# Designs tried in a protein design run: peptides against a protein of PDB entry 3S8F. Part 78

Target 1, 157 residues: chain A of PDB entry 3S8F
Amino acid sequence: VLTLFVAVPSLMTAFTVAASLEFAGRLRGGRGLFGWIRALPWDNPAFVAPVLGLLGFIPGGAGGIVNASFTLDYVVHNTAWVPGHFHLQVASLVTLTAMGSLYWLLPNLTGKPISDAQRRLGLAVVWLWFLGMMIMAVGLHWAGLLNVPRRAYIAQV
Target 2, 166 residues: chain B of PDB entry 3S8F
Amino acid sequence: DEHKAHKAILAYEKGWLAFSLAMLFVFIALIAYTLATHTAGVIPAGKLERVDPTTVRQEGPWADPAQAVVQTGPNQYTVYVLAFAFGYQPNPIEVPQGAEIVFKITSPDVIHGFHVEGTNINVEVLPGEVSTVRYTFKRPGEYRIICNQYCGLGHQNMFGTIVVKE

## One batch from the design tools (peptide; aimed at target 1 E22 R26, target 2 Y12)

Design b2_p28_5_s2 (made by RFdiffusion4, then SolubleMPNN; from b2_p28_5, 21 letters changed)
Fold by OpenDDE base, seed 2:
Formats: structure tokens, sequence, C-alpha cells
Structure b2_p28_5_s2 (fold): chain B 157 residues (1-157), chain C 166 residues (1-166), chain A 28 residues (1-28)
């Protein structure tokens, strides 16, 4: 009940952020239904990191609804599904948001902009992190659906 | 300028909120579809039972592993299982093929898992509570019970066996 | 980018669906 209640405000918050991104993209010259996405500053790790976090949060949020559903939770509870969910929520959204915030905060606090090399390295780190998290999360969810147990070194499959 | 920008942002917010609500309904529909087409055994919440974990080893139906399997009717059995640090009793659990088995599982110490491979039996076992699972084994053989809840240093070695006889 | 996103999405959905069906079949 609590999770389902929280799901609504969470969705509202997430899509409000998306609305802000659409507005920003259109201000930057993006047109059409999806053209505004390409117009966003994908060359800035401070932007890319939290956005990728949000993307990871989408399936994680859906998984949260599944985990909160009594009948469906019976299927996934204490399986590898649960770690998959956590890695999307914590290791993706929270971690990437923290990374993004640091990419913004440190230059502002020091008064020194990041170099081009640092920027490119930051982009590589963020994208590779996201890719790794997605691979692991998909694998864990898949394993969970195959009834691979959580907190066990062995599997039934 | 600021007013125009504010109106534009509001318009986008309204659109995305509508999309959000639509997605919520999609998720609900997917859950409903899953429930309608795929039925997993549901453990009714109304069967919650309490026991004293401090005395469960000394008295009651869990006290003697030799008396843990009780025939309650034709092709119906109740099995009183203890999950403890670090194992299960009785071990092995012997039941007939095709019989309806009601597992009554509790713990004398800490929280454990009761996950039977090859089945949808997967419950947490809490001290002071009785987990009830109903299952019918259609195939004879050995089914391994594994603990999927960390319970201490010996957690990884905590196994049991259900032997289904023809 | 759109094509890549779609590919990742479709592959993930397909994988999850198949895993679920396999699980359901195994439990019957």
Amino acid sequence: as target 1 above (157 residues)
Amino acid sequence: as target 2 above (166 residues)
Amino acid sequence: LKELALLVYNSSVDMLLNAFLDFAAAME
C-alpha cells in the first residue's frame, strides 16, 4: 500500500523533471516530438549522469510496483530480482545523480572549470557505469525470474 | 518573457503528468493481465500463527523431528519444519508423491529462508511466526531446501532435503 | 540514439518476458 502510494508522487516528480528537460531542449533549438532530446547538453557529464540515472529509475520504479504487488512479489521475493531492483535504484539513479552533482558542484566551488580532457573522461565514466549497471540489472532480473535465489552461492537453474 | 516561459513549462508539465498517469494505468493493466493469465499459489494472510521461539524446540509439534510428518487425511499431510542455525529438521523430509502437503515452518533463533528448488515454495521464516505453505509434489525425487535469508556465519551451508516417494 | 534506445528496450523486454514464461512453465 505504501509503495503504491509513493509511486504516484514519484512518477509526478520524475515526469516534472522530464518536462523541464523538454523545455530546455526546445530552448536549445530542438524541434518535434523527440528532437528536443538531441538538443540537450549531452557533452556535459553533469547533465548526462543524472539523466542516465533517471533512465535506470524507470524500470526500477516499475519493479517497485511489482515488488509491492502481493501476488507478483510471491514470484520474485528473495530471488536475484530484488538485487536487480536495488542496483537500478541505488547504484544507478542515486549514484549517477551523486556523480552528476559532483561534476557540477566541484567546478562551482573551486571556481575552476573542468578541462576538456576531464569532461571527456567524465562522459566515458558515466556512460560505462550506466552500461554496466544495465547489464547487471537485466541479468539479475532475468535470473530472478528463473528462480535464482538471493543470498545464495548456488542456483536451481 | 518570464511569464511566457512559465506558461510553456506548465504546458509541458501537464503533458508529462498526463503521460505519467497513463503509464500508471498501463502498469496496473499489466499486473491485472499477469494475475488473470498466470496464477501462482497464494498464501492467505489469514493463516498467520504465532509460536514461542524459546520453547518451540522443547514442546509442541516441532519438538520431535520423528513426529514432524503428520497424516491429516487421505493423501494429506502436515509437516512441521524447523529452520535453525544452520539447517532444517526433519532432514530429510519424506512425503508421498501426489499428496497434498501443508508445511508449517518456524524458527527457534533468527530469520531464515525456506526455498525449495524446482518449486514455487519460497518463504521467509520468522521466529515467533509460523509460515504455512501448501504444495503437491507431482514428481518423485529429491528437492533441495536452501536458505535465502542471511542468518549468520553458516548461512551458505544451510541446506535441507525433501524426498518425494513414489 | 533513438534506435539504440529502442533496441535496448526491446531486447530487455523480450528477455524478461521469456524468462517469466520459462519460469511459469517450469512451475507447472
Scores: peptide ipSAE 0.019, ipTM 0.711, DockQ to the pose 0.032
OpenDDE base, seeds 1, 3, 4, 5: peptide ipSAE 0.000, 0.012, 0.000, 0.000; ipTM 0.718, 0.737, 0.711, 0.691; seed 5 fails the geometry check

Design b2_p28_5_s3 (made by RFdiffusion4, then SolubleMPNN; from b2_p28_5, 20 letters changed)
Fold by OpenDDE base, seed 3:
Structure b2_p28_5_s3 (fold): chain B 157 residues (1-157), chain C 166 residues (1-166), chain A 28 residues (1-28)
Amino acid sequence: as target 1 above (157 residues)
Amino acid sequence: as target 2 above (166 residues)
Amino acid sequence: LKELLLEVYNASVDMLLKAWLDFAAKME
């Protein structure tokens, strides 16, 4: 019971961030149940990067509940599943948030805005990173379910 | 107005918090469903058992690899396995097909893994603790044991074999 | 090439392992 309660603060945090996004979208003119999403600044890599990180963190969070569950952890522990979880949590959310932070920080530190070309390139980078990370993460989770061991160069499958 | 803005934000937060709680229950339900429909995949672990890693090689059931496989019943065996840097003892482990095997696994040195390919046997082996895994091999043949916990320079080459005989 | 690289890797590991074990033995 206590183990599952650990997920509550994380969920609260995640959906509080979502609430902030909704409010921001509505302030930007978004209307309706989903219109606020489109109103968010998807043309800014400093915004897109951490949001993509959050999207990757959702299945990672679900996996966290799995990994924290006694019986389910037995299935996935020390398999390729675990690195898959890492790449969703660290290499997606944390890394993309860091990337997004740089896209905001550098212009502010230098006092110079990024060019349109740099902006577009930044968008390409974060989207490609997200795509590649999702492919790898899915592959690792799949391999883990097939009992591919972690920290081994060889597997039966 | 700051008050209006605060009220609006609070309303959104309440909605998302409600959604958060709903999702929590969904995840709990999914876990419950999985346990209800897929109970056959769980290998029961034994009670917490301790052993002195400094003497485990010298005395007790792990000391002699020739006596590691103990028949405890007509179709039941206990196998005392040591995972050490860098291998397993005994190696190979020979057991009969169709018998219920209770593995008692411990380490004299550092933490190792005990991952048996072709099975759902996958446990960490801690010095000072005995890992207990119950399994029945339905198919004869050789099953490779892999160390899936980093244990030092020879970790990548640490393998064992279980031979299941008809 | 793969086999060669693997051999070099394993040989290196063996050398390091030997050195480490020898050191450990001296500390006992």
Scores: peptide ipSAE 0.006, ipTM 0.728, DockQ to the pose 0.009
OpenDDE base, seeds 1, 2, 4, 5: peptide ipSAE 0.005, 0.006, 0.000, 0.000; ipTM 0.735, 0.703, 0.711, 0.697

Design b2_p28_5_s4 (made by RFdiffusion4, then SolubleMPNN; from b2_p28_5, 20 letters changed)
Fold by OpenDDE base, seed 2:
Structure b2_p28_5_s4 (fold): chain B 157 residues (1-157), chain C 166 residues (1-166), chain A 28 residues (1-28)
Amino acid sequence: as target 1 above (157 residues)
Amino acid sequence: as target 2 above (166 residues)
Amino acid sequence: LKELLLLVYQASVDMLLNAFLDFAAAME
């Protein structure tokens, strides 16, 4: 009940952000149902990081609903599924948003724009981080469904 | 220009909010369907049993491991299990194949886990509360009990065994 | 890119579904 209660404002917030992204993409020349996505500033790590965080938050949010469901939680509780959920929520959304915030905040605070090399490195870091988090999260969720226990170094699968 | 921008933003927000609400209903429907078709393993809150963790080792059904397995019917048993730092009692737990086993699990100290490998038995054990799990072992053999809730320095070595006899 | 994303999504769903089915079968 509590999770579902929190899910409502969370979804509203997430989709409000999506609406802002669509508007921004269309202002940048994007057209059609999906063309606005390509028009977004994918060359800016301050933009890419939070967006990738949001993408990771989608399956994480779905997992939250699963964890809040009594019948489904019976299957996944205290299995590797739970760490998988955490890594999507914390290590993906929160961490990537923080990284993106730094890419925006530091140049503004110092008055110095990031160099092209720093920009490219930032993009590489963010994308590699996201890729690693997705691989690990999928693996943890998979292991959880195979009844691999949480907080145990052994498993029978 | 500002008015046009605000109007456009509002239109996109309305669309995405409508989508979000639709998805919410889909999730609720999926949960409802799951609850309607799969109700096994749900323990009602009204059946919560409590015990004094400070005396559970001294008196009551958990006090003597030799008396922990109680036959309650022709093919029914209740097993009173203690999860403690760092192990389980009785250990091993011996039960017959094909019998309906009701595990009554509690802790005298801190929170532990009770995860039986090869089964869907996986519960947290809280001091002062009794966890109840009903299970029938169809296959004979040894089943390892694992603690999957951190309980101290010896957590990683906290194991038990259920021996299912033919 | 769209096709790639769809393939990744489908593969992920398939993997999770199969894992769940395997778990269910093993825990009967």
Scores: peptide ipSAE 0.026, ipTM 0.732, DockQ to the pose 0.031
OpenDDE base, seeds 1, 3, 4, 5: peptide ipSAE 0.000, 0.025, 0.000, 0.021; ipTM 0.721, 0.747, 0.712, 0.726; seeds 1, 4 fail the geometry check

Design b2_p28_6 (made by RFdiffusion4)
Pose (drawn by RFdiffusion4):
Structure b2_p28_6 (pose): chain A 157 residues (1-157), chain B 166 residues (1-166), chain P 28 residues (1-28)
Amino acid sequence: as target 1 above (157 residues)
Amino acid sequence: as target 2 above (166 residues)
Amino acid sequence: LLPLLLFVFFSSLLAVPVAILLFSAHME
C-alpha cells in the first residue's frame, strides 16, 4: 500500500511536467492536440534526452506498480520482467537525463563549446540509446512473463 | 494568459490526481481480494522456522528424499524440498493432483529460488530458514522448477521437476 | 494473477497518455 503511495509523486510529476512541456510548445506556436509536441526543440539533445527518458518511464512506472502489488509480484519476481522494468527507469530515464547534461552542463563547467557536429552526434546517441532500451524492455518484459529467470547465462542452456 | 493557463493547469491537475488516487485504490481493493482467496497460498508463511543448513542432509525431514512427501491431512501433503547447488531433491517431487501441497523448502548452502513454472509458486529459499508455501495443482503433468536466484556458476542449469499424478 | 497483472499494467500504462490528451483538448 505504501509503495502504491510512493507512486503518487511520479504520477503528479507526469502532469506537472507534461503541462510544462505543453505550455512551452504553445509559446513556440504549436496548436492542435499534437502541434505542441512538434513545436518543441527536437534539435537540442539536452531537451530530447530527458523527454525520451520520460516517455519510457510510462511503461517503466506501470511495471513498477505491478511489482508493488504483492501477490502480482509472484508472477514476475526474479524473472526478466524486473530488468525490463528497471532499464526503463534508471538505464533509460536517469541515464538519458545525465547524457543530455553533457550538452548544457559540460560547457558550463569547462568552457568547452559543443559544435554543431557534436550536437547532431548527441542526438543520434540519445535516440539510439532510448530506442535500444525500449526494444530490450519489450524483450525482457515478455521473456519475464514466460518465466525466463533474471541473472542467468541462459545462452549456455 | 499565463494567469489563465496556470489556473486551468492546476484545476485539471487536481482532477488527474483524484483519478490517479481512485485508480490506485481500486488496485489496493483488487489485491485485498486475492489475499482472501486460495491463490494467496503461495505467499510464504510469515512465521520464523529456523533450521541448521549444515546437518539438514544428515538428520531431519530433508535427510532422506524418498521420504520427502508426507500426508498431513485427508487432502493434504507436506513436501520437504532441498534446493542446493545445483539441484532439487527429491527429483522428481511426485504429488497427487487436486490435493493441497505444503512445500517446506530449505537450502544447505546458498540462497536459491523456487519458481514452479506455470504456477504462482515463486519463493526464495534461504539457508537456515524454511520457506513454506501452499498450492493445489489442478492439472496433472510435469512442472519444471527454475532456480531464479543467482546461486553461483551452476545457476543457469539448476532445474527440478514436479510430477502431478492423475 | 496474470489477467489482473495485465489489467493493472495497461491501466497504469494508458492512464497518463490519456490524461495528457484530454488536458490538451481542454487547453485547445

Design b2_p28_6_s1 (made by RFdiffusion4, then SolubleMPNN; from b2_p28_6, 13 letters changed)
Fold by OpenDDE base, seed 1:
Parts: C-alpha cells; sequence; structure tokens
Structure b2_p28_6_s1 (fold): chain B 157 residues (1-157), chain C 166 residues (1-166), chain A 28 residues (1-28)
C-alpha cells in the first residue's frame, strides 16, 4: 500500500508537465481542447526529444505500478519485463531528455545556432530513437510475460 | 496576457508544491509507523525463515543431496535445494509427477536466482534466508533451472535440472 | 481513437512479437 502511494508524486509531476505544455501551446496561439498541441514547436529537437521521452514514460510508469505490486511482481520479477521497464524509464525519458538538453545547451554554450540540416538530423535522431525504444520495450515486456528470464542467454520461448 | 499566464502558472505550481510537501510528510509518517510496528519489515505473504549460510553445507536438511527430497505425505514432498556458485544441489532434482512439491531453497554464498522453465517458479535466493515455493508438476520430463540473478563470473553457466518421473 | 487503440493492441500483441521471434530464429 505504501509503495503504491509513491505513484502520487509521479502523477503530480506528469500533470504539472502536461499543464506546462498546454500553457506553452496556448501562448503560441493554440486554441481549443487539443489545438494547443499542434502549436508546440515540433520542429525543434530540443523540444521533441523530452516530449517523446515523456510519452515513453507513461507506459513505463504504469509498469512501475505493476512492478511495485507484490502479487504482480511475482509474475514479472527477473524476467525480460524488468529491462523493458528500464528502457522506457531510463533509455527513453532520461536519455531523450539529455539529448534534448544537449540540442539546446550546445548552441548556447558555443554561441552558434544549429543549422537547418543539423535541426532536421536531430529530429530524425530523436524520432528514430523513440521508435526503436518503443519496439524494443514492447518486445521485452511481451517476452517477460512469456516468462523469458532476465540475465540469461537462453529462454523457454 | 503573458503576465496573466505567468501568474496562473505560479499559482498552480505553488498548489502542487504544497500538496507534494504534504504528501511527503504523509509518506514519512507511514514509514515511521511501519518501522515502529514491524521489527523485520512487512512480509506480504508467508513468514521469514532464516538459516546460517556458513553452516548450511555441513549440517541440516541441505547438507546431504541424497536426503534432499523428503516425502512429507502420501503425495507431498519437500525438496531442500542449495543454489551456489555456480550450480544447484541436488542436480538433478528428481520428483514424481502429480505430487505437491515444496521447494526450500537457500544459498551458502551469494544471492542467486531460481527460475524453472515451463513453470511459474521464479524466486530469488538470499544467503541466510529460505525461499519457499510450492508447485505440482503435471507433465513428466526435464525442467531446466536458470539463475536469473547475477552471481559472479560463472553466472551465465549456472543451470540445474528437475526430472519429473511418471 | 478506437481504431488507433486496436492497431496499437494488435501490433503489440502480434506483429512486434512475431517480428522478434523471426529475428531470433534467423540469428540462431
Amino acid sequence: as target 1 above (157 residues)
Amino acid sequence: as target 2 above (166 residues)
Amino acid sequence: LLDLLLLVYNTSREAIPRAWLEFAAKME
């Protein structure tokens, strides 16, 4: 019970970030219930990367609740499910946030703006990274549910 | 417009921060309560069984592999298994089909895993603690035991076998 | 939205696992 309460601060953070995105979109001219999403700077890898990380973090967070449940953890513990969760949380959110931060930080540190070619390349990188992470994570979660063990080179399936 | 938006954001942030701070104190209080009411932590299911890992190989039910399988009832067995660097004892574990098997698993050295393919048996094995799992094998054959917890340089080669006899 | 959810569901349950199995079989 106590462990599941840890999800509350995470949800609060998620809602706060979502609210921040809404404010940003509305400030950029977005209108309506969902129109603000389109108004966000999807042409900037420094923005797209952490947002994609957040999208990956949502199912990862749901998985976190599963992993924190003693009854459900019995099913998934030390299976491929666990690294699937890690790749959503660390290799998706943390890594993409770091990538996005880098796309913003380096131009500011050097005083040189990124070229259009670099911007497009950055967008390609973060989208491909996200796609790869989603495919791998789904595969790992699926394998985990089929009782493929963690930290083993052999499996039943 | 921007000023109004900024003020609104600040108001929401302050609200959420206040709530988060309140929840932090609630969590701390719950942890304190748990520590005050539980001496060995919360065990959701079962009881904590302890063993001395330094003597488990020399004395007790895990000491002799030939005596590891104990019949406790007409169709019930207890199997005392050691997970060690890098293997399992006894190996193979021989049990009859259809019998209720209670595995009592411990380690004399480091933390290991006990993952039996084709079953839902999947537990960590801690030195000084006894892992208990109950299972009935419906099909005869060989079931591979896999260590799914890193235990050293030979971890990847740490396997065992359960042989279920008709 | 329902079609999208079904697509995600079917992809997750069938297409992606199948692709991984095929890849694994090819690599072994």
Scores: peptide ipSAE 0.024, ipTM 0.743, DockQ to the pose 0.023
OpenDDE base, seeds 2, 3, 4, 5: peptide ipSAE 0.016, 0.013, 0.007, 0.019; ipTM 0.705, 0.734, 0.723, 0.715

Design b2_p28_6_s2 (made by RFdiffusion4, then SolubleMPNN; from b2_p28_6, 12 letters changed)
Fold by OpenDDE base, seed 5:
Structure b2_p28_6_s2 (fold): chain B 157 residues (1-157), chain C 166 residues (1-166), chain A 28 residues (1-28)
Amino acid sequence: as target 1 above (157 residues)
Amino acid sequence: as target 2 above (166 residues)
Amino acid sequence: LLPLLLLVYETSKSAIPAAWLEFAALME
């Protein structure tokens, strides 16, 4: 009940954020149904990181609903599925958002912009993090569906 | 100006909120569909049954592992299993192939898991409660029981075996 | 694999040691 209750405002927030991104992209010259995406500042790790986090959060959120379902939870509970879900939510969204926030916060705190080298490194870090996290998450979810147990170092599969 | 931008953003948000609400219903429908069409193989939980974890080792059906497997019918058995730190009792659990097995699982100490490899048996075992799982082993052989709920320092080594005999 | 290679390439261009030193200096 609590999970589903939280899911509603979270979903609303997700679409609101998406709307804000669309608006920002359009302000930056993007046109059409998807052209605004390209217009977003993908060269800024402070932007890229949380957006990637949000992208990872979508399947994670869906997984949350699955986990909250009595029937479906029976299948996935205490399997590798669960840590897969957690890593999408915490290690992806929260962590990437934190990373992104640093790329915004640090320049503002110091009064100095980050260098191009730092910017590029930041981009590499967040993309690599996202990629690795997605690989792990997909693997864990897949393993979970194959009945690989959570909190065990062995599996029949 | 800022006011104009704010108003525009609000308009976008309202539109997306409407979409969000629509999607909510879609998701509910999808869940309902999934529940309606993909319930096969799910082992329902039994009725709430309680036991005293402090005495379960000394008296009752879990007290003697030699008497843990009880034939209740021509092709039906009840197995009283204890999950404890750190193992299962009886171990091994011996049951015949093709028989309907009702596992009655409880714990004398802390919460454990009861995950039988090669099956969809995967339940948590709470002290003071009896977990009931019904399953029929169609294939003979050994099935490993894994504890998938952290239960202490020996958790990673907590295993059991179900031996299904022809 | 391609995205990974691109990331490696980009990271190399970022001059990791230089960027780290710059960061350290920034935090002083």
Scores: peptide ipSAE 0.063, ipTM 0.720, DockQ to the pose 0.019
OpenDDE base, seeds 1, 2, 3, 4: peptide ipSAE 0.030, 0.044, 0.024, 0.000; ipTM 0.742, 0.716, 0.716, 0.700

Design b2_p28_6_s3 (made by RFdiffusion4, then SolubleMPNN; from b2_p28_6, 11 letters changed)
Fold by OpenDDE base, seed 1:
Structure b2_p28_6_s3 (fold): chain B 157 residues (1-157), chain C 166 residues (1-166), chain A 28 residues (1-28)
Amino acid sequence: as target 1 above (157 residues)
Amino acid sequence: as target 2 above (166 residues)
Amino acid sequence: LLPLLLLVYNTSLSAIPAAWLEFAAAME
């Protein structure tokens, strides 16, 4: 059970990142309880992508605690739950962060800003990716709770 | 104004940090609560038991599938199961309804899965180790065993059957 | 135990808005 203390740094990071976003939003002129969210640069795929990744990482992190529990892991281990978990962690946060990094890196390396068309396309890509990832992850977790086995083409349900 | 803002930010951050720590303890406590109050259906792990995977097919209780089902007491059985590439033995496993079954599962080759549909039996089977699972089948019929751990080219077709008789 | 845990959880969550408002006010 003490192994769950591994989650402390992750939780600390999660909340500090959120606080940093709030600070950034307020510096950009956002006011009020939620106005700072709107003030963030949602028109920039380099920003949107990693933020969406962070959002996906939240339920994934909660799932990590579940998976680390010997009692709860008995329920979910080697079911579709597990793929659901790491897709949130890898295919959401890591992948979206990588995608977002490209939208910053390429303009920086070339010295040329991305066109408006490229920007809009980038936004569409990352939002669609996030949506698809959330659908898949929810489905996998749901299937896992229904005891659908991992790495099998057949299931009782 | 800057001083006030700085203090407020620090206080806010400290609050979030404290909250995060508190939430961790809440999660731990919830797990503990679940364990304490909802233990029904949880199959306890046995003591770590080791076996030589290179000889398990030739000697010992797993060697003869015809003798794999051993009655250990009234309405109590031990079933010695081998998971191998690519199947299970004995196959089918025949056990009585309502009997307490102790499965002793090991592998002579690679890691396999032992997932019994319709039950909460779901364990990995490691060569050199014996997985112990205790279960009582309440309903007669056939229960499919599925390998849910990749074990090679034939993994997807690796199935077994437990037949529960009245 | 469960009611106690829920109480701790809810109490912890309730502290967030207060801190949030304080931060917001300081930044304005």
Scores: peptide ipSAE 0.034, ipTM 0.739, DockQ to the pose 0.173
OpenDDE base, seeds 2, 3, 4, 5: peptide ipSAE 0.015, 0.014, 0.015, 0.017; ipTM 0.718, 0.744, 0.722, 0.724; seed 3 fails the geometry check

Design b2_p28_6_s4 (made by RFdiffusion4, then SolubleMPNN; from b2_p28_6, 12 letters changed)
Fold by OpenDDE base, seed 5:
Structure b2_p28_6_s4 (fold): chain B 157 residues (1-157), chain C 166 residues (1-166), chain A 28 residues (1-28)
Amino acid sequence: as target 1 above (157 residues)
Amino acid sequence: as target 2 above (166 residues)
Amino acid sequence: NLPLLLLVYNTSLTAIPAAWLAFAAAME
């Protein structure tokens, strides 16, 4: 009940953010159903990081609903699936958002913009982090579906 | 201009909120569908049964490992299992192939896991509560029991074995 | 250098648990 309760506001928030992104993209010249996505500032790690976090949060949120289902949770509970879910939520959304916030915060605190080299390095860091998190998350979810137990160093599979 | 932008934002928000609501129902429907089509392997939860964890080792069906496996029918057994820090009792658990096994699992100390590899048996074991799991082993051999709930310093080494005999 | 700092930070977040797990395994 609690999980499903928080799922509704979370979805509303997520799609509100999506609405804002669409509007921003369209203001930047994007047109069509998907053109606004391309128009977003993908060259800014302060933008890319939290957006990638949101992308990771989508399957994680869906997984949360799965975990809250009695019948479906029977399959995945205390398996590697659960850590997979956690890492999508915490190590993806929360961590990437935190990383992105620093790319905004520190330049503002110091009054100095980041160099182009720093920007490119930042993009690399954020994308590599996201890629690694997705690989790990997919692996953990897959392992969970294969009944690999959580909190165990060995497994039959 | 700011007001115009605000109005536009609201329009997009309304659209996305509607989409959000629609997706919510889609997810619910998907879950319902999954439950309807993939419940064949789900072991139903047993009736709520309670036991005194402070006396379960001394008296009752869990007290003697030698009497833990009880034949309740021609091809039906009940196995009274204790999950404790740090192991399982009895160990090994010996059951015949093809028989319906009802596991009655409880703990005398802390919360443990009861995860049987090669099966869909995966339950948490709470002190004071009896977990009931019904399963039929179709293949003979050894099945490892793994504790998948942290239970203390020896958690990582807490294993049991179910031996299924032909 | 913020990106470099973050790179070091992220690497540390990966390396520390790995090292700890290795240590734990060695202690068993």
Scores: peptide ipSAE 0.023, ipTM 0.726, DockQ to the pose 0.015
OpenDDE base, seeds 1, 2, 3, 4: peptide ipSAE 0.013, 0.005, 0.017, 0.014; ipTM 0.744, 0.690, 0.740, 0.731

Design b2_p28_7 (made by RFdiffusion4)
Pose (drawn by RFdiffusion4):
Structure b2_p28_7 (pose): chain A 157 residues (1-157), chain B 166 residues (1-166), chain P 28 residues (1-28)
Amino acid sequence: as target 1 above (157 residues)
Amino acid sequence: as target 2 above (166 residues)
Amino acid sequence: SHVAGTLLLMAVVAAVIIAYFAVVYAML
């Protein structure tokens, strides 16, 4: 029960952050129900990386609520589902957010500029990392529901 | 406009938060339902039941695997199961279908998992402790036990079998 | 209208949470 309550701050974060992004999209001219998304600064890796991380957090959090549901945990406990859940949370959102900081924080700390080429390369890196985490989340959640255990060298069997 | 967008955002946020709370409460009620049904028998016994891992294979209910299945009620069997590096004894565990099975599971060495494929049986096995779970097999046949807690280099091949007789 | 897109997103978020919970709950 208390774990289900720990989920409320992130459910609140989902709205406060989503409304902040929609407000920004509207300031930048976006209209429609989706125009606000397209109008956001998708050329900036510091923007893109946390946003993509937040997108993967939606299934990441859904799996966490499942794991927190006591008897439901007997379906997925110590299976590949669990790494599927935590790659979405820490290996995607937390890691992508830190990667995006290379593009505003590093210049601030070192004075070293980020070139146009380095910016584009950062875009590719955060997209590939995000997409790779999403594909693997699918493989691990599914294999987990099929009772494949975590922490195993299953290629040797 | 900022004032207006702000007001509207807070108003709909309050709504979302109430909905999100109502949803979590429904999940809590649904979990409470499972805890009142037979499906909750796989929840391990909360009572501490200590044993000694260094003698469990020499004395006590785990010393003779052939004697591991004991009828404890008219439709009940207790099964003493040893999960060790890297296997389970007895092998196979043989039980009748439709009977309640109380698995008492310990380890002489390291922590092992006990995950019965196709069931909700999924319990950690700790040396020095006895893990007790309950389940009734409704379908006869062979069930595979998977070790789902890393117990060393033999972990990926650590399996066992439950045969549910007709 | 200022938060219509966000409300749609919140609906998606809720649907995904319910779907995950329901699938795992049915398997239980």

Design b2_p28_7_s1 (made by RFdiffusion4, then SolubleMPNN; from b2_p28_7, 16 letters changed)
Fold by OpenDDE base, seed 3:
Structure b2_p28_7_s1 (fold): chain B 157 residues (1-157), chain C 166 residues (1-166), chain A 28 residues (1-28)
Amino acid sequence: as target 1 above (157 residues)
Amino acid sequence: as target 2 above (166 residues)
Amino acid sequence: DPVLGTLALMLAIRATLLEHFSLVYAKL
């Protein structure tokens, strides 16, 4: 139980980001418990991408606590569960943040704003990426719980 | 007003920090529940045991695969298994149904995996270290051993078999 | 088989959605 307090700094960081999002949403006119979410700039792929990454990181973070737990790690270690965790942490959060960064960085560096068509295409890309990653991650975690081994091309199930 | 904005930010941060702590307790509770209801349990392992990987093939209990299965008591066996590039020995491993089996697994070369399908046996095998796993096979048949730790060019083909006799 | 099933489902959904978004939003 005491070992799990190691998760406190990570949780603090994650929820501080959430606090920043809430503040931003409320500054943009959002009100109520959830109204601030709708007020965020969901029309900007540079914003949407890292936010989707954060959403994927939530179950991934929970999985991180599981993976760091001695007794629970025994169940999931070197199974398909682990790649599932990686795809949430690296292929979702890190990758989507990188994608979002490019949507902001390139226009600013070149001095050329993205067209409306490019903006919409960017939104499609990041949403499709997120959806695919979530489906795959669920499958990998599910397979892992069924004792499908990591780094093997065959499985019992 | 910067002061008002600062105060508002602090309020949000405090709220989310409180939520963070609450979620921590939720996670602890979920882990506790999982452990309390978990039926597979943890396979008992022995104390840290070392072996010289450079001589393990020439001398000691792993040297002769024909002598790898040792009866240590009534309905109790110890099996000395080598995981190597790229296979297992002995192969197959033959054990009786219902017997308590203590696997003593080590490697003469690189790190391998020892994942037995149909069981909760899943350990990494390190050169110079002996992995100990205790298990009782309740069902007769063949159980495939899979290497789930990358060990080189032949990793994908590294399999073994445990044959449980009636 | 959760592996094959998930893969098949993922590929099917991805293909469908990519086609949809390509038709609607792919204007450069």
Scores: peptide ipSAE 0.035, ipTM 0.751, DockQ to the pose 0.020
OpenDDE base, seeds 1, 2, 4, 5: peptide ipSAE 0.015, 0.029, 0.031, 0.025; ipTM 0.738, 0.720, 0.738, 0.725; seed 5 fails the geometry check

